# Peptides against a protein of PDB entry 5H65, part 70

Target 1, 294 residues: chain A of PDB entry 5H65
Amino acid sequence: QYLERTPLCAILKQKAPQQYRIRAKLRSYKPRRLFQSVKLHCPKCHLLQEVPHEGDLDIIFQDGATKTPDVKLQNTSLYDSKIWTTKNQKGRKVAVHFVKNNGILPLSNECLLLIEGGTLSEICKLSNKFNSVIPVRSGHEDLELLDLSAPFLIQGTIHHYGCKQCSSLRSIQNLNSLVDKTSWIPSSVAEALGIVPLQYVFVMTFTLDDGTGVLEAYLMDSDKFFQIPASEVLMDDDLQKSVDMIMDMFCPPGIKIDAYPWLECFIKSYNVTNGTDNQICYQIFDTTVAEDVI

## One batch from the design tools (peptide)

Design b1_p29_1 (made by RFdiffusion4)
Fold by OpenDDE base, seed 1:
Structure b1_p29_1 (fold): chain B 294 residues (1-294), chain A 29 residues (1-29)
Amino acid sequence: as target 1 above (294 residues)
Amino acid sequence: SSWSSDLKNHRFPDWLSEKEKEELKASIL
């Protein structure tokens, strides 16, 4: 919808909620370490979470690897199981369960692997060779998701996470409810397993200045603003460079603000109440920066 | 990349305060 441009000084005098089109310079932004802008967001409870650190994932998978796969849970109608014993002194057992489609093993690019007892490194290697990987553990009567603090699904380099608060985990056999056992759409897998999937988002604070006033606005966006998916940026150096370049273009270091380019964007105002304190906040929405990110 | 190096080598505190998280939540509700 068309909105006329409104100067920041006028916006700052208005009550919320309202939508505006603005033209302003990006005086500054947070976080300066742009990798910290990537967060996980729950679409239900709206909790913002940090993307788990690799070190934390290592611990989770190491702990999982101390558990012995239950032989009774191997080779079901849903999956065929293969067991490896590591050659190291500990003789760690790793189980890989190959999920079948109508009793047939699919091609590698359509295959879902359930991995029990694997390290992060091993899991990542397998996810690069096969379509999808779910870290699992032996439950009482069925395989279960290992831990929602780790990815519930890994597809290539993409880690899919679930909300601990909103999820009610179901056992692996619930994957039988999926008619299509080849595509392994993350949302479908999540639904079958009772997981509320988290969304990758860029979260930033922009200080905007159009010469008439200064306004602080949030950016919370998955893929529109940069035209880069937040879900992929942490694992792709080229995408990272692109984000860096975009931010450096709008807010170049060592340059005076007078020389900054103009940013055209949409912002919405909204009310925030904290006890007796009423505050108006602003968020950027429906905005794509005009940059050739090749 | 600089991102990868920072992610692997260091743990950083959350730059976003609880207040800011609540403000962001309010934008959706």
Scores: peptide ipSAE 0.615, ipTM 0.936, DockQ to the pose 0.823
Fold by OpenDDE base, seed 5:
Structure b1_p29_1 (fold): chain B 294 residues (1-294), chain A 29 residues (1-29)
Amino acid sequence: as target 1 above (294 residues)
Amino acid sequence: SSWSSDLKNHRFPDWLSEKEKEELKASIL
């Protein structure tokens, strides 16, 4: 939709909700540590969550590794199971369940592994060799997802997370509902297991200045603003560098704002009520800045 | 990268306050 450019001073006087096209300089932004901009967002309950720290994942998987795989749950129609005993002092049992497609084991690049008792390091190593990995545990009657605080699905270096609040977990045998047991689309896996998948998003606050006024606006975007998927950036140094370069271009350190480039973007205003206080907030939307940078 | 180093070696508090999270939520609703 076409919007005329509106100066910030005019916007600041108007009631919400409205949409605007603006041209402004990026005076400053948060977070300065750009990795902290990456968050997980639930599309259903709209909670924002931190991407779990590796240390937290280590704990979850270590705890899971203290449990012995249940022999009665091995080798079902859905999967073939292999058990390893580690050579460490504890002699951990690690079970890998290879999910079959119509009774046939897929090729490694199409295979889903269910891992029981693995460490984060072991799981990550396997996810690099196989298409997909789900961390699981032995339930009473079936394998179950290990913990929604950990990824429900790992594909290569991408960790897929689910919302604890909105998910109603189903046992692993519900993967039988998937007709295609080779592609392992995250959304399909999530649906089968009763998981509401979280979305990776960039969350930032921009302070915008066009010389007529100063306005603070939120950015919450998955892949449009930077033309970089938030889901991939944490694991890709080149994508990280690209984000750094983009932000440095618009807000160069050690340079006066007069020399900053102009940012053209769309912003929407909206009302926020906190008790008796009513505030107008702003959010950047439908904006791409990376066209000439990437 | 600086990101990888920070992610691996450090824990940081959430830069986004609860107030800001609620403001962001209000943008969607």
Scores: peptide ipSAE 0.615, ipTM 0.936, DockQ to the pose 0.813
Fold by OpenDDE base, seed 3:
Structure b1_p29_1 (fold): chain B 294 residues (1-294), chain A 29 residues (1-29)
Amino acid sequence: as target 1 above (294 residues)
Amino acid sequence: SSWSSDLKNHRFPDWLSEKEKEELKASIL
């Protein structure tokens, strides 16, 4: 859709909702600690959540590891089970359940593992060797997802999370509904288990200045703005460096704003009502920095 | 990276206020 460029001073006088094309300098942004920009967003209830801290995951998995795998739930038609006993003083038991496709164990690169009683470190090691890992616990009649506060699915370095509010968890045997048990698509796994998957998003506030006015706008985007997936950035130093470089390019430290590059982007205005207070907010949309820097 | 150091060594409060979260939610609805 074609939009003519509008100066910020004109935008600030107009009622919402409207869409604009602007050309402005990025005076400042939040958060300055860019790792804090990565959030989890529910597509259903629109709740924004923090990505769980590694320390919090450690606690969850440590607590899960205090539970002994139920022998009655081992070796079903869906999976083959192997049990390890750790050599530590506690003699912790770890169960790994290898999900089968039509009674046949898939190759490691296509295999889904269900892990019961593993530490975060152990789970991560397994997820690096196998296609997919689900942390589980022994339920009353079946294996169940361990905790929605932890990833429901780990694929390599990517942690997939579910919404606690919107999800209605189903037992592991519901994975039988998947026809293909070699391609473990996160959305398909989520659907089978009654999980509403959360989306990784970059959330930032931009202070934009075009010399006619100053405007604050939100950025909430998964992969378009930076052309970097928010789902991968926290685990990839190169992607982190790329985001840092992009932000430093637009808002270089120690340099006056007069020397900043121009950002061309689209923003939308919208009304926000909080009690008796009515305000207009702005959000960046349909913008890719690689195409919009001049 | 500085991200990795921050993620491993520090816990920070959410920079985004509840008000701001509601404002973001309103952009979708």
Scores: peptide ipSAE 0.614, ipTM 0.936, DockQ to the pose 0.842
Fold by OpenDDE base, seed 4:
Structure b1_p29_1 (fold): chain B 294 residues (1-294), chain A 29 residues (1-29)
Amino acid sequence: as target 1 above (294 residues)
Amino acid sequence: SSWSSDLKNHRFPDWLSEKEKEELKASIL
């Protein structure tokens, strides 16, 4: 849709909901620690969650690692199983289940591993060597996903999470429904296992100033604004540097706002009821930042 | 990177308040 540019002072006087095109300077933004902008969002219940800290994952996987793999669940039509005993004083058992494609083990770069009893460190090491890893536990009759507080799927350095509220977990044998057992598309895996996948999003608050007024707007975006996937940024130093560079470009430290570049973006207004009070909030939408300043 | 260091070495409280989360939720509804 074509929208004419509207000054912030005019927007601030209007009722919601409306959409606007604006040209403003980014006076400030939150969070200043940009890694904190990355959140998990449920597309169904719209809950915003923190990306789990490694320390929390360690606890989950350590707990899982105390449980001995059930021998009865090893070596099914779906997967071949290998067990290792750690050399530590506890003699921890770790089971790795190699998922087969039509009864054949795929190459490592296409293989899905189901890991039972692995630590975070061990899982991460394996995920770097294999296409996909699912942390699992022994259920009564089948392997099951370990915990939705941990990734349900790890592909390389990408952790895929599911919504605890919206997911209804199914056993691992439901992966049999997948025709292609080589690509392991996260959405397909999630569907097979009854998981509602969480979406990585950048969540920020922008304070915008065009000289006529000041407006706070939310940014909640997965990959459009920065042209960088929120799902990849936490594990990629180059992507992080790019985000840093973009934010420093629009909001350069140590200089006056008069020298800031202009940001062109779309914002939408919407009504929010907080108790008895109705307020208007704003969100940036359908905006990609340009490398060149206006 | 600075991000990696912060993620590994520190726990930070959520910068986004519950109020702000509700405001964000309202943007989708």
Scores: peptide ipSAE 0.615, ipTM 0.936, DockQ to the pose 0.813

Design b1_p29_1_s1 (made by RFdiffusion4, then SolubleMPNN; from b1_p29_1, 14 letters changed)
Fold by OpenDDE base, seed 2:
Structure b1_p29_1_s1 (fold): chain B 294 residues (1-294), chain A 29 residues (1-29)
Amino acid sequence: as target 1 above (294 residues)
Amino acid sequence: SEWREDRRNKRYPEWLTEEEKEALRAFLL
């Protein structure tokens, strides 16, 4: 897409909706704590949610760990079960169910584990060793997903979350519908279990200034703007450094705005009704930051 | 990193206002 550059002063006078190409300086941005820019977005209901705090996850898994695995649900055609009793005063029972592919256990790097009664730390350890982990609980007739407030799937360091509003959970045996029980694609797992997967997004507010006017624009983007996946950034120090560097480059601390680099981007105006008030908002779209443009 | 340490050790309030959340949602409708 190509548009001629439009000054902000002209944009501010026009009705929405319209698309613009702009060249402006990033006067300021929110949030300043960049980790807070990472949120979860539902593609169906469009709710924005916080990525769960580790402390909240701890509570969920601690609660799950108080429940005893049901012996009747162990060792099905879908999975082989192993039970451990912790060597502490509580004697907690932990069940690990190894999902089989056509009756055969796959290699560790292709294996899906269903974990029942594990703590967050234990689950994370297992997810680092094996390909995929699903936290589960014993239901009445089958294993079930533990809690949509926790990840429905953990792959390495990536936590996959589902929308509580839009999901209609199905029991774990529905994983049988997956022909390939080795790759464990998150979207396929979600579909089998009736989960609407949430999408990681960067959400920011930019204050843009081109010398003719000042305009606030939203950024909501998964991986295009920074060329960094929002789904990976929270657990990757190098990616975090990259985001920090990019934002520091466009909005350097302790430097006057006249020395800021120019940011070229596309913005779309749109109408928003806030109660009885109608306002025009702006969002950045189809934009990738690059140093050669600066 | 500073990101992970901040997330683990502290709880921060939501920085987005409800109005801003609605504005973001409206873009997708």
Scores: peptide ipSAE 0.639, ipTM 0.955, DockQ to the pose 0.806
Fold by OpenDDE base, seed 1:
Structure b1_p29_1_s1 (fold): chain B 294 residues (1-294), chain A 29 residues (1-29)
Amino acid sequence: as target 1 above (294 residues)
Amino acid sequence: SEWREDRRNKRYPEWLTEEEKEALRAFLL
């Protein structure tokens, strides 16, 4: 909501918490490698996590592929199973379980696959052909999610992750609770499996300067600031270019700050205690900059 | 894109300190 503009020098003298409207130049920002701004955030415990590196995912799926699918868990009322043996010297067994809707297999564009023993490459290939993929393993009595360190759901190029701390995993048969077994809404899948889904967010630190003072403010935002979903940006070159252009516009390299455009933002101050030290921090909120660019 | 190239081909250290993570968390509490 509307606030009167306050100069940074005045803000820096005030106690927290307070909300401000500011007009400042973006002197600098972190991270400079903008892909590193994309993080995973838990809505319950509020921990921030890195989006897993492909190399880490490779290891997880490779380890999973060393396990043999349990024949007893194949072909249930929930899914039909097909087994492949790889032709390489290792002879891995890969199980693909096709989830049924009311006992009938959906079309490929609506089908959920449970993949057991697949590599990251194989899983990604299948996710491009079919609607949704869940990496799984054979549990004691049922299929189970493979590992929360990996995506619990892959839809196209989108990886959906869950919070290890807050999730209480349930077995795959709990997908039976979903009435609609065609759309595979990530939140519904997560709920059925006892997963607290992580949220993609942009996390940045802005150094703001209005000529009266300088302060650092955090940005943690999923889709408002850039009007670009953090959940899609890592896999979309056009969205990446847009973010790059926005940041270059506000903080152009090789140009003096006097020529920088003004950025209008809302910031909130708040108290943070770290050990014996008390400090005031600032975070940007309810701010959209894309409208000024487009 | 440079984004994809960097993520795929390189590993970078976490830029956000633990103190900064705690500060971000504190905002939401």
Scores: peptide ipSAE 0.643, ipTM 0.956, DockQ to the pose 0.776
Fold by OpenDDE base, seed 3:
Structure b1_p29_1_s1 (fold): chain B 294 residues (1-294), chain A 29 residues (1-29)
Amino acid sequence: as target 1 above (294 residues)
Amino acid sequence: SEWREDRRNKRYPEWLTEEEKEALRAFLL
């Protein structure tokens, strides 16, 4: 737990793996466009993925909206179905399936909606009014998740994504395995549907300088470093401003590094082999900077 | 916010190199 502070010049001479406590100035960081720091990470295969662009999501849901809901899959023991026909030129059919708990419709704030044929805008509007939304499509014998390239679950403004590599999708009726059909915990929904949920993470590279040496370290963290959930930041202006403020504090633009504040953090060194090249990399861990701002 | 404008109105190339992605992955293995 307790580590003595080590100068960067000494760290740069050491073999990996080791843990260090350091005090350094943040000379620079990447990405400068901080929204690009938000990534999706698979806890199983450890792939990093981009958060889908809204334009890409629009295409996915538009494609899904071209398919007509199967009447045979409506109104099961698991859900009650309602169908709407849009009044636009396309006359799209949209199905909303209200998931029941032991045959009873729950309250709106506890209700899971399965949406078939909706646009991104329509789905987001519904997710703001109801507890949870899953985009679905008609399969051969059951409703199925629409596309893992889109969120498998939307709760308010939070989009939950699944790993395409690690997931083995199961049909919607597998939600019956959930004892509690009111809370709709993302991990439980994912498990029932055979989805490995992706985790939102901040990914950054820090160039640290303590006057004795310069060291580049990675940051990959979900909610500890900024004390801000990576899963919420993209949809919350106040959280975005907070991240901006933190980074501007440690690395203020237009000011010389001599005037930068000191950053205290923990870093871990580790070995990386890429072909014939061996190098030591560093990653920040167990560090919270928000306490310095608040 | 500038974040929203950047995400909605423009597409930016990936800033992480493949080498950096591999380094990040290696930390977890």
Scores: peptide ipSAE 0.639, ipTM 0.956, DockQ to the pose 0.802
Fold by OpenDDE base, seed 5:
Structure b1_p29_1_s1 (fold): chain B 294 residues (1-294), chain A 29 residues (1-29)
Amino acid sequence: as target 1 above (294 residues)
Amino acid sequence: SEWREDRRNKRYPEWLTEEEKEALRAFLL
């Protein structure tokens, strides 16, 4: 895609909607705590949600752990069940259901576990040993997803979340519809369970200055801008470091803006109506910045 | 990392205003 570069002063005078190519310095950005830039976005209803706090997840799983697994739901054609009693003061019962592929237990690296009654810590430990984990609870006639406020699927360190508004949850036995019960593709699992997956996105506000004018633009991007998946960054120190380095490069602390590097990007203007007030907003699109500061 | 420490040990208020959330949503509609 090709556009002529337009100075910010000219853009600020024009009506929306329009697309522009700009060259500007990043005067400032929000949030300064970059972990707060990572959010969850629904591709259908377009709600923005916070990635759940670990403390909130602890509560959800703690609550789930107070409920005893229903014995009648153990050991079906879909899964084999094993029950543990914890040695802590409460003596919780934890059920792990090993999903079978055509009646056969797969290898650990291909296995989906349904965990009932586990704490966040216990679930995370299991997710590191097995391919995939779904937190579940005993429903009336079948196992069900525990809570859409928690991940519906955990693969390694990646937490997959679903939209509460757009999802119509189905029971666990609907996993039978999956032909491939080894790879456990998140989208396939979501579809089987009636879940609309949320997408991890970076959300930021950039204040751009090219010397002719100052313009505030939004960034909402999953993996193009930083060339880093938003879905992985929260759990990967190296990726976090990379994002930090990129932002420090474009907006270095303690120096004057005159020394900042130039950022080339595409922005779209669009109209936003708030009551009787009309505002023109700007959003960065189709822009990639260098991965390395070098 | 600083990210992990902040996420685990601290709670911060939402930095996006409702107006900003609406602006972001409007872009996609």
Scores: peptide ipSAE 0.636, ipTM 0.955, DockQ to the pose 0.815

Design b1_p29_1_s2 (made by RFdiffusion4, then SolubleMPNN; from b1_p29_1, 13 letters changed)
Fold by OpenDDE base, seed 2:
Structure b1_p29_1_s2 (fold): chain B 294 residues (1-294), chain A 29 residues (1-29)
Amino acid sequence: as target 1 above (294 residues)
Amino acid sequence: SEWREARRFERFPDWLSEEEKEALRAFLL
């Protein structure tokens, strides 16, 4: 596990794959706009996706709201249903299904809601009051997940997404397979519904310089590097501030690199084939940085 | 900041009327 520190000039001469411990200065990084570093990654097909914007979700939920909930699918052994009709918007129907645990409705902090016809605003409101929310639609025989382009599960401010390529969606009644219908673990919900959950990741490129050489390494990390979950940073001002401060510490603007702090990290090299050319690339791994008081 | 500008899902006001909120509470009891 322990690796001796290796200078970048030596690393640049070696074949891949190998692992290294390095000490270097962060000359620069991309993207400079840090919010753009947050992506969704599929652990199965390895697709990288952008986190959907609010506007994208508005469109999806607006489209979903044009469909009328099927009355035949209401009030099953799994859930109790309540229907509202809006006063405006030509009497839009909104169906809320309260998932039961062994036939009993749980408390709000343990309750999963299934929502048909809700707007993004309405869904977000309910997610602040109840444990979890799943946007759904009426299928032919059962409720179904609305759209994998939208979250399959919303818990507070956390939006959980699934991979369209790898998921084989199953109907809502498959939630019956969950023994505990109070905690609503995202991975368990995903498994029950045939969803391959996407992972929030920070994706960045670091230009590292130790005075002997310059090396570009990319970072793809969910929660270790910053000790901040990528899944939460977009919705939390304090976490955003922390990420900004960390990056400003290692790569302070307006000063020369000679004054930059040293960054210690692990990198691994790997081969990439680009046509007829073989290229060695580098990835940061198993590295945690902290903003220590100086 | 650009973080704030790019932040998603900032619409968390109360959608439900007080009557609807009461109905939901009563439904869960």
Scores: peptide ipSAE 0.027, ipTM 0.438, DockQ to the pose 0.078; fails the geometry check
Fold by OpenDDE base, seed 5:
Structure b1_p29_1_s2 (fold): chain B 294 residues (1-294), chain A 29 residues (1-29)
Amino acid sequence: as target 1 above (294 residues)
Amino acid sequence: SEWREARRFERFPDWLSEEEKEALRAFLL
């Protein structure tokens, strides 16, 4: 889309909704702690959620570890099961179910593990050696996803989450509907299990100033703005540093705004009604800043 | 008991590499 540049002073006088191309300086942004900008967004109900912290996951998995795997649910046509008893103080039982492809165990790099009773640390270790891990529990008639507050799928360092509001969980045997049981595409797994997958997004508020006016615009973007996936940034120090560098470039600390670089971006206006008060808000869209750095 | 179970595990997925088996052993500990 091509739009002519519009000064902020003109935009501030216009009714919403409209789309604009602007050239402005980033006076300030929130949150300053950029890791806090990463949220989970539901594409269906549009709710925003916090990414669960390690401590939250520890609690969920600790609770799961107190449950004994049901022997009746082991070794089905879908998976082969192995059970261990830990030597820790509680002597917890851990079950690992290896999902088969057409009755045959695939290679580890193609294998999905279903885990009962594993700790976060143990699950993470396994996710580094196998294709994917799903934390599960024994249901009445089948294995079930452990908890939507925890990842429904772990691939390497990436945790995939589902929307509690929009998802209608189905039992693990529904993975049988997947023809290809080697690639384990998150969206396919989610569909099979009745999960609406959440999307990682950067959520930020930018204060933009072009010398004619000042406005606040929020950013909600998964991977276009920074050309860095929000899904990977929390677990990658180098990506975090890159985001920090980008923000420091546009909003350098300790110098005057007159020396800031210009940011070219698209913004859209929209109406927000708070009681009787009608406000116009702005959102950044279809903007990539990484190209401006090159 | 964990090492005994690990030995049983070694018989199960024969396609596992030694590195993968070690990871699983570490998981059990």
Scores: peptide ipSAE 0.027, ipTM 0.489, DockQ to the pose 0.013; fails the geometry check
Fold by OpenDDE base, seed 3:
Structure b1_p29_1_s2 (fold): chain B 294 residues (1-294), chain A 29 residues (1-29)
Amino acid sequence: as target 1 above (294 residues)
Amino acid sequence: SEWREARRFERFPDWLSEEEKEALRAFLL
């Protein structure tokens, strides 16, 4: 992977595609509001999506809660079912299905819950007490995933999403194909249910300046650049502070660029065609900056 | 902060009543 350092002025004159090692200052970055950098990316169709806001999820789960669990779908070989009726919300019925491992209920830390009629708040609270939660609804012959616009799997504070374009949803009984019904690996759950899982990524634009030239480079990275998982940052104050600190270090507010630290990174150039226009773009790759902060 | 705003739903109170919690516990036994 070793490359000789190339000045930006030289890079700007070369054709794509190529890989470079550079040393430059981070003049500026976008988005300035860093929470907006976190996106969902499909590895199959490469679509970038926004992470749903809690308000969006509230609506989805509220709508789901208007549906009554089908009694005929309760208590199968795969799961045991318990129904609750709320006191203050028009007698809303909530069904919790406890997935069994070979006919045996596992411990809470190994147990997957299937939830019908739960609110976001309720589901999140349960996810902190059990291994995993899947929001579901009663289908015609089986339980089904509630909505791909909502998480298909919640583990602790991590919300796992699926791609609507690439997924072909299968019913909940397909979880039977999993030999291990205790670990609940997100990719395995996704595969069983016909879901193409989305990946959390940081998406940013860096303006880099080494004194010889200026170029913009994109960052699309899940966990390497900051050594912080994009999948966890939205729900962790310490991780958020770390990201803020890293960006403030490289691009400190109220200070002239001459005092900025140097950033060493790898960038690759590539051709982009937009109609009749052809341009060369740059992307940061295989770069970690966290070591400069610790 | 805007980061904190993104996690507003984590501040929601527990939804289960004590009776419901007991029912859930009993079911798990």
Scores: peptide ipSAE 0.030, ipTM 0.481, DockQ to the pose 0.058
Fold by OpenDDE base, seed 4:
Structure b1_p29_1_s2 (fold): chain B 294 residues (1-294), chain A 29 residues (1-29)
Amino acid sequence: as target 1 above (294 residues)
Amino acid sequence: SEWREARRFERFPDWLSEEEKEALRAFLL
């Protein structure tokens, strides 16, 4: 699919929807604080939401910790349970359920933990030592996912979230459907538990200028534009530096736009209706900036 | 990094305007 380069001035005069190839300078972008660009997106209902803050997770896990693990749900064929009591005045009970593979406890790097009553800090510590962690609670007949407002799966520093609108949660015992209980692929876990996974995306607004006109275009991309996964960037300093470097390259601070490098990208126009007013908006698509650097 | 620190210690409002949100919804659908 070859598109000829179209000047922005021409694009601005055309009706939507259309696709264009452009060469423009990145005059400015939003958000300037790039961490704010990382959002969660549902591929089904198209919900966009913020990645939960630590404070939000703290509240959820604190609330979960107020409930005592049900003894009847401990030590099933699926998992072995360890319970301990904290030394604080409330003496909260914490349950860690080690998911077994074919009845055998796997090595830590292959082991999924189900955490009941754990704090965010405790969960994070465990997630760094074990393959995966799922925050859970005692249901009536089985362990259940704690809350879709929290990650349904934590692998290292990666938090996997599910869509509240599209998910129909199933109990933890549904993990039995997974033949391989060592790899813990997020999509497989989600499927087993009836979760529609949310996708990490970069959401940005670019102001593009090619000297003929100025156009604002949105970027919503998971891993193509920067060649960096949005799902990993928040917790990886090197990836963050790379994103910063890329943005600084295209939009260097303290330098006049005339000296900015050219950005080649694809944009598509689309109509937005606001009452009786029709507005044309633009989105960047199928673009990798690394190709412009190489 | 600022990225982690910001998430750990601060809650920021959504930088997107309502108009921008609507625009985003429009191309998502």
Scores: peptide ipSAE 0.100, ipTM 0.583, DockQ to the pose 0.734

